# Designs tried in a protein design run: peptides against a protein of PDB entry 5JNO. Part 6

Target 1, 112 residues: chain A of PDB entry 5JNO
Amino acid sequence: MVAKFQPPPEYQLTAAELKQIVDQSLSGGDLACRLLVQLFPELFSDVDFSRGCSACGFAAKRKLESLHLQLIRNYVEVYYPSVKDTAVWQAECLPQLNDFFSRFWAQREMED

## One batch from the design tools (peptide; made by RFdiffusion4, then SolubleMPNN)

Design b1_p9_2_s3 (from b1_p9_2, 6 letters changed)
Fold by OpenDDE base, seed 2:
Structure b1_p9_2_s3 (fold): chain B 112 residues (1-112), chain A 9 residues (1-9)
Amino acid sequence: as target 1 above (112 residues)
Amino acid sequence: SKSVWEEYF
């Protein structure tokens, strides 16, 4: 028996919070992108804590990792069960996540 | 890399 997915407290969304994001979303891929911003705002920050905080040694990574995608997918599946199929997830959500994330940082680099 | 495909698969 597989235990129900339970995200860490910092990535926990209530049903109401998730519904609010879903109501703003046009598709599963759009929902995924909105969840990305909502759950992981640190991925969109220019702040390098490794330079300012020697005690914590935290360095924000400006890349999408498997854990990020797994967490997002679990929430997307609630309203878009079809993404349980890996092929659907790869076709509908991953390209949009990649494009959104890469375009964000590409635009930021041009502004610097 | 920022590529989702590279990091996820």
Scores: peptide ipSAE 0.091, ipTM 0.746, DockQ to the pose 0.042
Fold by OpenDDE base, seed 1:
Structure b1_p9_2_s3 (fold): chain B 112 residues (1-112), chain A 9 residues (1-9)
Amino acid sequence: as target 1 above (112 residues)
Amino acid sequence: SKSVWEEYF
């Protein structure tokens, strides 16, 4: 038996919160990107706490991990059930997530 | 750069 995926409390969206994001989305891939921003704002922060707070040793990781993608997919699946198919998820959502995330940090590197 | 594919698979 495989346990059903359940998001941590900090990543649990209410029906109203999810609907608000869906209403602003144009596609499954667009919804995925909006969920990325809403659920994981820490991935878009260039704040280095290790420089300001040496005691905590905090270093933010700026990469998408399996948990991030699985959470996003679970929410996208609610309104776009076709992403249950791995091939559809890989073709429609993953490239858009990768492009959005990569472009964001590429732009930030050019800012000086 | 970050790659979604590298982290997912």
Scores: peptide ipSAE 0.096, ipTM 0.752, DockQ to the pose 0.041
Fold by OpenDDE base, seed 4:
Structure b1_p9_2_s3 (fold): chain B 112 residues (1-112), chain A 9 residues (1-9)
Amino acid sequence: as target 1 above (112 residues)
Amino acid sequence: SKSVWEEYF
């Protein structure tokens, strides 16, 4: 048995905060996208963390990683328990998350 | 890549 995943403190939503997001959501996939924006605003930031280095070309690459997705899924499950089924999660939420995130950065002239 | 599929699976 694996211990239940617990979100880091900075990504812990209160019931009221989650409810507010849910009330604005039209579906599990829509909720997932709203959670993405609310939980991880840093993924949508133009801030270059290498600003202090003029010699290096390092830039933080914005990626939706498994930890982000796991956190989002955990919250989505609260109101859309069907996403506990991996097939449902993959069909209903992941494509919407990917499309939303990709389109966001495409509009900001970023490549995937 | 920013693709969810590449990072998740």
Scores: peptide ipSAE 0.093, ipTM 0.749, DockQ to the pose 0.043
Fold by OpenDDE base, seed 5:
Structure b1_p9_2_s3 (fold): chain B 112 residues (1-112), chain A 9 residues (1-9)
Amino acid sequence: as target 1 above (112 residues)
Amino acid sequence: SKSVWEEYF
């Protein structure tokens, strides 16, 4: 779903911070992937929180959720306004995000 | 596991 989303303080990037990431990016899709790594490093972590708390069963999820994607899209739109169009977002950014994320964990699973 | 598409939409 697409809706207004105000990022929590820990995910609030300044204009300067965002510009640094943009300067390293070659496209909107590339920017999206870089934002994914930058904003949500926990999604790429092997940390098992259930090890620390077996009673609650809490563990980090290795999933790209709607709120992650919405936040990334909001930042991408700043420099690539075309992604405001859902069709463009779905064609240019989502596949790259999915491929990057899925390949990362698929590769890691083979190593374990 | 759900795909990105399933999580987002």
Scores: peptide ipSAE 0.084, ipTM 0.736, DockQ to the pose 0.038

Design b1_p9_2_s4 (from b1_p9_2, 5 letters changed)
Fold by OpenDDE base, seed 3:
Structure b1_p9_2_s4 (fold): chain B 112 residues (1-112), chain A 9 residues (1-9)
Amino acid sequence: as target 1 above (112 residues)
Amino acid sequence: SKSVEELYF
């Protein structure tokens, strides 16, 4: 048996919170993107820790990692159980997550 | 943009 994935407390959504996000979503992929923003606002932070160091080549990198994706998928599955199928997840959600996240930071880079 | 596989590392 495989234990049910339990999100950390800081990423635990109530049924009401999740429903609210779902009600605003048009698809599983859209829901995934909304969950990305809601669960992990730190990935969209404008904080630049290298700003105070002109000689430092340090730059904070923002990446979507397995844990992020696992958490998002778990919630998406509640209302879109088809994403339990990896092929569906990869076709409907992952591309949208990637595009949304990439475009966000690409746009921010151009604005800087 | 990253490939689907890259998102899982």
Scores: peptide ipSAE 0.051, ipTM 0.739, DockQ to the pose 0.043
Fold by OpenDDE base, seed 2:
Structure b1_p9_2_s4 (fold): chain B 112 residues (1-112), chain A 9 residues (1-9)
Amino acid sequence: as target 1 above (112 residues)
Amino acid sequence: SKSVEELYF
């Protein structure tokens, strides 16, 4: 049996918090992007923590990973149950997430 | 940008 995916405490949204984000969202894909920003602001930071702390060994990675996407999808499913279908998730949410994230850093880093 | 497959899998 596959265990229910449970967000870490720092990524746990209340029903009220999620509802607020949903109310601002125009679509499932838009909701996904808003969740990306709300849940993982560190992915949008210019701060190089590796330079700030040599002992930490921490290196900020500006990459969307499976864990990020799983968390976002978990919340999107609450109001858009259709994204439980992987094909729908890949068609409606993932492209928008990728475009939003890539455009953000392309503009910030002057990359294509 | 990463492909959908690269992000998802």
Scores: peptide ipSAE 0.058, ipTM 0.744, DockQ to the pose 0.044
Fold by OpenDDE base, seed 1:
Structure b1_p9_2_s4 (fold): chain B 112 residues (1-112), chain A 9 residues (1-9)
Amino acid sequence: as target 1 above (112 residues)
Amino acid sequence: SKSVEELYF
């Protein structure tokens, strides 16, 4: 039997929290981007760990990973069942997520 | 910018 995907507790939204985000969203792709910001604010942080850690000089990587996308898709499916189709997910949501995330960091690099 | 395939797979 295949186990149902369950998000970690820190990424578990209540029905009320999800509905609030949905009410602000214009589409499935827009909802996906709003979920990205809501669930993973650390991906948008300007925190430079190399500045905080003189010993290691490690800089935090800004990368969207499979777990991030799986969590977002699971929530989007609640109100937009069509994204259960991988082709729809890849055509409607993934490009918007990529564009939003890439533009965010491109703009920040220009400001520095 | 990463491709859709790079992000998804």
Scores: peptide ipSAE 0.054, ipTM 0.739, DockQ to the pose 0.042
Fold by OpenDDE base, seed 5:
Structure b1_p9_2_s4 (fold): chain B 112 residues (1-112), chain A 9 residues (1-9)
Amino acid sequence: as target 1 above (112 residues)
Amino acid sequence: SKSVEELYF
């Protein structure tokens, strides 16, 4: 059995906090993008976490991961229950998230 | 850009 997804404490939004974001959102996809920026500002940072470690060979990468997307989806579902349908999530939210994220880094990283 | 599968899975 799959355990219920629970956000880490640092990503736990209250109903009031979520409502503030929702009030600014025009759609489920828009809400998803706003949640992305609000919850994970580190994904939009120029900070190189590996700068202090040249020997480890690790380079910080800016990418959306399953945990990010699952967390965003959980919040979007509160006000847009239709995204519980995977097809709807993939059609309405994931493309917008990807486009928004890609556009942000396109000029900076030459990555699409 | 990444595909849906690349982003989610």
Scores: peptide ipSAE 0.066, ipTM 0.752, DockQ to the pose 0.044; fails the geometry check

Design b1_p9_3_s1 (from b1_p9_3 with S1P L8F)
Fold by OpenDDE base, seed 1:
Structure b1_p9_3_s1 (fold): chain B 112 residues (1-112), chain A 9 residues (1-9)
Amino acid sequence: as target 1 above (112 residues)
Amino acid sequence: PVDLTAGFP
């Protein structure tokens, strides 16, 4: 027996909240990207040096981690059960998440 | 680019 994956409270969505996001989504991959923005707005915020290393100015690198991907996949599976198949998840959702996240920060880099 | 393997065991 393996324990069911449980989101931390700050990442728990009600059925109504999830339904609202789903209704705006065009596909499983689109839903994944919308969940990324909704659940993890901190990944899209400017670096706050006040919270980073005062000595070196190091800020945590903005990247998608296991928790992010697992949470997103868990919610996507509710309405798109096919993403339970790893091949589908890798083909439909992961590339879209990567593209969306990469484009966001690439655009910010050009503005600086 | 993001690490696409982050969500895999």
Scores: peptide ipSAE 0.047, ipTM 0.744, DockQ to the pose 0.048
Fold by OpenDDE base, seed 2:
Structure b1_p9_3_s1 (fold): chain B 112 residues (1-112), chain A 9 residues (1-9)
Amino acid sequence: as target 1 above (112 residues)
Amino acid sequence: PVDLTAGFP
């Protein structure tokens, strides 16, 4: 049997919280992006963690990792069961997440 | 670029 994905406590959403986000979402991909912002605001921070520290990596704080994607997918599939299919997840949600995240930082970089 | 295959087969 597949092990149940257990989100860390800091990323646990109640049914009501998830429902609120879903009500604002227009698609699985849109929901995924909204979950990205809601669950991981730290990935969108302008705080330079390397300021005053040569050993600190600022860019390391702006990376989508497996845990982020797994957690988002777990919540998306509650209302969009089709994303349990990897092909659907890769076609409908992953590109949306990548585009949204990349465009966010690209726009911020152009403002500098 | 984001590794879109991270954590997935």
Scores: peptide ipSAE 0.045, ipTM 0.740, DockQ to the pose 0.046
Fold by OpenDDE base, seed 4:
Formats: C-alpha cells, structure tokens, sequence
Structure b1_p9_3_s1 (fold): chain B 112 residues (1-112), chain A 9 residues (1-9)
C-alpha cells in the first residue's frame, strides 16, 4: 500500500468544507484558486509580522511554495482526479494559480 | 515582490 498525503492540521478541510468550495468552482483550475485563498489567506494579506519591524526594514516575501501547491493539488484531486497527471495539473491548474496570484498583487500595487 | 516560481516549470 502507498502512503497517503496528509495535510497539516491547520490545512485540513472537512468533506463539507471542501464540497462547499467545489460547488462554487467552475473548473479544476478555478477550484485550485479558491483553495489557495481558503487555505492560505496569509498570502493575500498586507499584514506581515516581519513588516512590523520598522527597525530592520525586512518584509517577508509572499511566495507560492511547493507545499502550497501540493496541498491544493491534493484537494483538487478529490473532485478532479485527472490532475493526478502532472501534465494535466500543469495545464489546467498551475497557470490559473499563477495568473490569479500574480494578478492579485499586481492590482493591489496599482491601487496606491 | 511575489515569487511564483516554486512548483512551476
């Protein structure tokens, strides 16, 4: 038997929670974007604990990391098993995730 | 800046 990917507790969704997100989604890629927002709201926040340091001037970067993508993909697979295929994941989900995330912050930057 | 390179080809 193969070990199943287990999300950290803070990223565990119930079946009902996931279903609710799925019901709002138009596609696997759209689902991925919605999961991104739901699972990782901190990636969309202007609040940065490191940014609070006026002395050091260090600001944390917002990055879409492999863990984020793995978690999202794991949930997307529940309703869109085709994304188990890497090619499908790369074609259907990753571009939309990238566009959504990039566009979000680009828009925020323009809203001076 | 936002880095979206992780996980992308």
Amino acid sequence: as target 1 above (112 residues)
Amino acid sequence: PVDLTAGFP
Scores: peptide ipSAE 0.039, ipTM 0.718, DockQ to the pose 0.054
Fold by OpenDDE base, seed 3:
Structure b1_p9_3_s1 (fold): chain B 112 residues (1-112), chain A 9 residues (1-9)
Amino acid sequence: as target 1 above (112 residues)
Amino acid sequence: PVDLTAGFP
């Protein structure tokens, strides 16, 4: 038996909190994107220039990491148990997450 | 092991 995924306290959602997000979601993929925004708002924020080169304006690229995806999947699975299947997760959720995240940052690059 | 980042660069 594989141990159940345990999110860090800062990413622990109550059943009520999760339900509110689910009620606004139209699909598992949509839910995944909403969870991404709600759980990891830092991934959608500009890099603090206090920790970077203010002169050149270089900002580290934000990335979706395995932990982010695993955590999102864990919550999506509660209401869409089909994503327990890796193929379903990869077909229904990951593309939407990738598109949403990539488009967000692509739009920001275009504004420069 | 499952690649959770499949589809990402």
Scores: peptide ipSAE 0.042, ipTM 0.727, DockQ to the pose 0.047

Design b1_p9_3_s2 (from b1_p9_3, 3 letters changed)
Fold by OpenDDE base, seed 3:
Structure b1_p9_3_s2 (fold): chain B 112 residues (1-112), chain A 9 residues (1-9)
Amino acid sequence: as target 1 above (112 residues)
Amino acid sequence: PEDLTAGFP
C-alpha cells in the first residue's frame, strides 16, 4: 500500500473548494485544466527573465513539472477515480492539460 | 506543438 500523497499547504484545497471546481467541470480532463489554473496561477503569468540577462534575451520556457501533474491527478482522482489508472490519466487528462497550456502560451506569443 | 507534459507518467 502506497502512502497517500500530501500536497504542500499552499496547494491544499478544501472539500468545498474542490467540489465547486468539480461542479463547473465537464469531465476529468476539464477538471484537470481548471485545477491547473486554480492551483498554479504563476504558470500563466508573464515573467521577464530577460531582466536578469538583457543580452541573451532568453525566454524561459514554461513547462509543467511532475509536482504540478501529481497534485492535479491527486485531486482529479477524488471525483474521477478512473484516472488512478495511468493509461486513463495519459489518455484523458495529460493531452487536455498540454493542449490547454500550450494554446495559452501560443496565443500569448501571437499577441506579442 | 511541443508537449509540455512530456516525460511524465
Scores: peptide ipSAE 0.067, ipTM 0.777, DockQ to the pose 0.057
Fold by OpenDDE base, seed 4:
Structure b1_p9_3_s2 (fold): chain B 112 residues (1-112), chain A 9 residues (1-9)
Amino acid sequence: as target 1 above (112 residues)
Amino acid sequence: PEDLTAGFP
């Protein structure tokens, strides 16, 4: 028996909030992308984090992490239970997440 | 382009 994964409070969606996102979604993969934007707006920020650290000058790389994906998957599962299957998750959601995220930043770079 | 989901199940 494995304990249910609980998101951090800042990433906890109410049923109503999740439903609103689902209502806008066309598929599990689309839902995943919408959740990515809604849950993690910081990943889409133009802020150079190195500006916040004059001492180190380190800039955080914009990348998806396991926590991001796990949280998204957990919510997608509510309405698309099939993504509990890793193969389905990898086929339906991960490619779309990657494409969406990559394309976003590619487009932003071109706008500069 | 980098696979930003690479390494994750």
Scores: peptide ipSAE 0.066, ipTM 0.777, DockQ to the pose 0.054
Fold by OpenDDE base, seed 2:
Structure b1_p9_3_s2 (fold): chain B 112 residues (1-112), chain A 9 residues (1-9)
Amino acid sequence: as target 1 above (112 residues)
Amino acid sequence: PEDLTAGFP
């Protein structure tokens, strides 16, 4: 038996919260992108070094990590069980997540 | 294009 994936408390959505996001979603890939924004707003914020480290000046690259993807997939599976198939997940959700995330930061980079 | 999923499955 595979243990059920349990999200960290800060990323636990109620059924009502998830349904609200689903109701706004047009597809599994769209749902994945909406979950990305809702669950991980920190991935879409500028790094503020003024609060913690004024000296390092290191702007950490923002990447979609395994935990992010696992959580998103877990929630998407609730309403789109086909994404349990890795091929479907890789075809329908991962490219959209990558495109959405990359375009977001590309747009920010182009802003004067 | 850059893969921001870092090749995660």
Scores: peptide ipSAE 0.087, ipTM 0.789, DockQ to the pose 0.055
Fold by OpenDDE base, seed 5:
Structure b1_p9_3_s2 (fold): chain B 112 residues (1-112), chain A 9 residues (1-9)
Amino acid sequence: as target 1 above (112 residues)
Amino acid sequence: PEDLTAGFP
């Protein structure tokens, strides 16, 4: 049997912690974005775009990885079971995650 | 804008 996905200990939320985030959320997509910020603050840490690459000076952009998206989806499913359907996940959550994350870094790039 | 979630189901 395939084992259920389990979060690493550092990304394990209690029921009370998850409920608090859900209570602030307006939708499954909104919940996904709030979980992104809460679980992975390191993805939003400051980077110096002028010293990233020795050859071009361009810092590598932060990226969302499979683990990030899997963890977020698992927590969203608790209160929005419809995202178990891949089509719903792709329509309701992924675009909002991408827009939120891309906009964050686009704004930071424009400020520097 | 680039798709940072591209390649994920």
Scores: peptide ipSAE 0.088, ipTM 0.788, DockQ to the pose 0.057

Design b1_p9_4_s1 (from b1_p9_4, 5 letters changed)
Fold by OpenDDE base, seed 5:
Structure b1_p9_4_s1 (fold): chain B 112 residues (1-112), chain A 9 residues (1-9)
Amino acid sequence: as target 1 above (112 residues)
Amino acid sequence: NKSVWEEFF
């Protein structure tokens, strides 16, 4: 038995907040990408927090981790319950998330 | 930068 996934308070969206994002979304994959930007803006930042906080050693990481994806999937499932199926999630959302995130940083690297 | 697939699975 798997415990219920509980997002940290900073990533808890109200129904109204989620609906606003959904209203701007054209598909489950699009919703996933919008949630990625909304929930984890730090993943799109050049800021090195480790330079600012040597005590904690925290640094922004340009990498999508399982926890990020699980949280996004939880919200996507609210309006697109089909993504509860792993095959659907892998076909409709993960590729779009990966492409969006990878292309973002690839473009940024070319600009530097 | 690792692929999303590599991080998730």
Scores: peptide ipSAE 0.031, ipTM 0.681, DockQ to the pose 0.041
Fold by OpenDDE base, seed 4:
Structure b1_p9_4_s1 (fold): chain B 112 residues (1-112), chain A 9 residues (1-9)
Amino acid sequence: as target 1 above (112 residues)
Amino acid sequence: NKSVWEEFF
């Protein structure tokens, strides 16, 4: 048995907030992408997390990590229960998330 | 950027 995933407090969505996003979504994959933008705006920012710590030098990477994906999946499952199936999640949501995220940064890098 | 698929390999 795997422990139930709990969203960090800063990434908790109210029912109303989630409903608003769902109402704008056309599919589970679309919902996933919208959740990505809404939950993790820091992943779409040029602001370096090393800012303010000149001695550290550590910069956050622009990566979709397990925590991001798990949280998005949990919310998507509320309205698209089929993504509880890992195969469905991998087929319907992950490719769209990856494409959206990669295209975003590819475009931003080309604009520089 | 890290691909979302990297989490599954």
Scores: peptide ipSAE 0.031, ipTM 0.679, DockQ to the pose 0.039
Fold by OpenDDE base, seed 3:
Structure b1_p9_4_s1 (fold): chain B 112 residues (1-112), chain A 9 residues (1-9)
Amino acid sequence: as target 1 above (112 residues)
Amino acid sequence: NKSVWEEFF
């Protein structure tokens, strides 16, 4: 058996923190999106900040990477064990994550 | 942005 996935400390949620997010969630997909925001606020960094700090060359990453998805999935599995099935994860969570993330930045671009 | 589906293609 493979050792249980352990997130980095900066992405470690307590049971109480996770429960709070779950209580606000309507589904596994909704939970996934909420976890995305809570765990990785850097993916939603303000565009104005990036523009304001040209000297440091900092640019916010606007990409969902495999590690992000793996972390989210592990937390979702706690309350929605069905997402252990890849087909369920791909059908119920990934589309919502993608839509949420893409819509976020699309909307921000229109507002700028 | 990068699609969450990129890892599958």
Scores: peptide ipSAE 0.031, ipTM 0.681, DockQ to the pose 0.039
Fold by OpenDDE base, seed 2:
Structure b1_p9_4_s1 (fold): chain B 112 residues (1-112), chain A 9 residues (1-9)
Amino acid sequence: as target 1 above (112 residues)
Amino acid sequence: NKSVWEEFF
């Protein structure tokens, strides 16, 4: 059977950390957005690490990828088990994530 | 920005 998805150490939240985020959240979609910011702050940064870090060559992408979504969904499911249903995830969380992320960068581009 | 839907599906 398929093994349970485990996040890398840098994306591992303790129960206390997750609870703190949940306490600030109003819904599953809101929780998803807060997790996005908490887990992946690099997606909201203007810093291009690829130009400054010769050691790792890391380049931050301003894109939400499947791995990001999988990690977020895993945590959301803890307090909102209904998102285990893909239809619920697509209706309640994905639109919120997309709108939040796209609006963030759209606003930043207008400020430049 | 690329749509979340495009990355997910």
Scores: peptide ipSAE 0.031, ipTM 0.682, DockQ to the pose 0.041

Design b1_p9_4_s2 (from b1_p9_4, 5 letters changed)
Fold by OpenDDE base, seed 4:
Structure b1_p9_4_s2 (fold): chain B 112 residues (1-112), chain A 9 residues (1-9)
Amino acid sequence: as target 1 above (112 residues)
Amino acid sequence: NKSVWEEYF
């Protein structure tokens, strides 16, 4: 069996916080995108982790990782249980997340 | 920038 989902403390949303986001959401995919912004603001920041070390050459990459998606999915499932079905999650949420995230950074790159 | 699909699968 799959272990019960337990978000890390930094990504723990209260019921009230989640409800507030849900109330603004039009769909599961929309909710997913809003959760992306709320849970992981660091993915939308120009601040690089290499800021503290200009000489090491480390470059932080902004990408959606499996953990990000898993966290978002678990919260989306609370109000949109259909995304428990992997096919639904892949069809309704993942494309929207990818489009939103990609468009955000594409726009930011063009503004420079 | 890696696609969501590339990271998910």
Scores: peptide ipSAE 0.065, ipTM 0.706, DockQ to the pose 0.040
Fold by OpenDDE base, seed 5:
Structure b1_p9_4_s2 (fold): chain B 112 residues (1-112), chain A 9 residues (1-9)
Amino acid sequence: as target 1 above (112 residues)
Amino acid sequence: NKSVWEEYF
């Protein structure tokens, strides 16, 4: 028996919150990117925390991990059941997520 | 930054 994925409390969206994001989305891939920004704003932070706290050496993560992607996919499946098919998820959502995230930081790097 | 493909697959 497979256990149902349960997101941490800070990443639990209500039906109303998810609907608002869906209403602004044009596709499953677009929805995935909007969920990425909404759920994990820390991945897009310019703040150098290591400079601010030399004692703890804390640094913000700037990478997409499997847990992030799995959580996003679970929400996308609610309104786009086709992404339950791995081939559809890999063709429609993952490339858009990767392009959006990579281009975001590539653009920031060129501005400095 | 780490690629989505490298992290997920």
Scores: peptide ipSAE 0.068, ipTM 0.711, DockQ to the pose 0.041
Fold by OpenDDE base, seed 3:
Structure b1_p9_4_s2 (fold): chain B 112 residues (1-112), chain A 9 residues (1-9)
Amino acid sequence: as target 1 above (112 residues)
Amino acid sequence: NKSVWEEYF
C-alpha cells in the first residue's frame, strides 16, 4: 500500500477549495494550470531581488520544479484519475503547464 | 525560463 498524499500545510487544499478550482476547469490540463497559480503564486511574482542588492547579483528563479509538478498531479488525480497514468499526465497536463508557465514569463519579458 | 520538462525528467 501507499501512504496517503499529504502536501505541506501551505499547499493543503480543502475539498471545497479544490472543488471550486475544478468547477472552473475545463480539463485536467486546465485544472493543472489553475492549481499552479493557486498553489504557487510565488512562481509568478514580479519581485526583483536583484534590484535591492546589485552587488550580490541574486535574482529569484522563476522555475517549475518537480515538487511543484508532483503536488499538482496529486490534486489533479482526485478528479482526473487517468493522470495516474504517466503517459496521460505527460500528454494532457505537462505540456499545458509548461506552455502556460513559459508563455506567462515570455509575455512579461516582452511587456518590459 | 527553463522548460518544465527538464525539471521533471
Scores: peptide ipSAE 0.068, ipTM 0.711, DockQ to the pose 0.041
Fold by OpenDDE base, seed 2:
Structure b1_p9_4_s2 (fold): chain B 112 residues (1-112), chain A 9 residues (1-9)
Amino acid sequence: as target 1 above (112 residues)
Amino acid sequence: NKSVWEEYF
């Protein structure tokens, strides 16, 4: 038996919070991108917390890692159960996540 | 930025 995936407390969404995001979403891929922004705002920050936070030494990374994707997928599945199929997840959500994230930082670098 | 595909698979 495999235990059900449980997100860390800092990445927990209530049913109401998730519904609010879903109501703003047009598709599973769009929902995934919105969840990315809501759950992981640190991925979109230029702030180097490792230098500013002496208590935790956390450093924000501009990378989408497996944990991020797993968390997002778990929430997307609630309203778009088709993404339980890996092929659907890869076709509908991953490309949009990658495009959104890459474009964000590409634009930021061009502005600087 | 590293591609999502590269880290996911």
Scores: peptide ipSAE 0.064, ipTM 0.708, DockQ to the pose 0.041

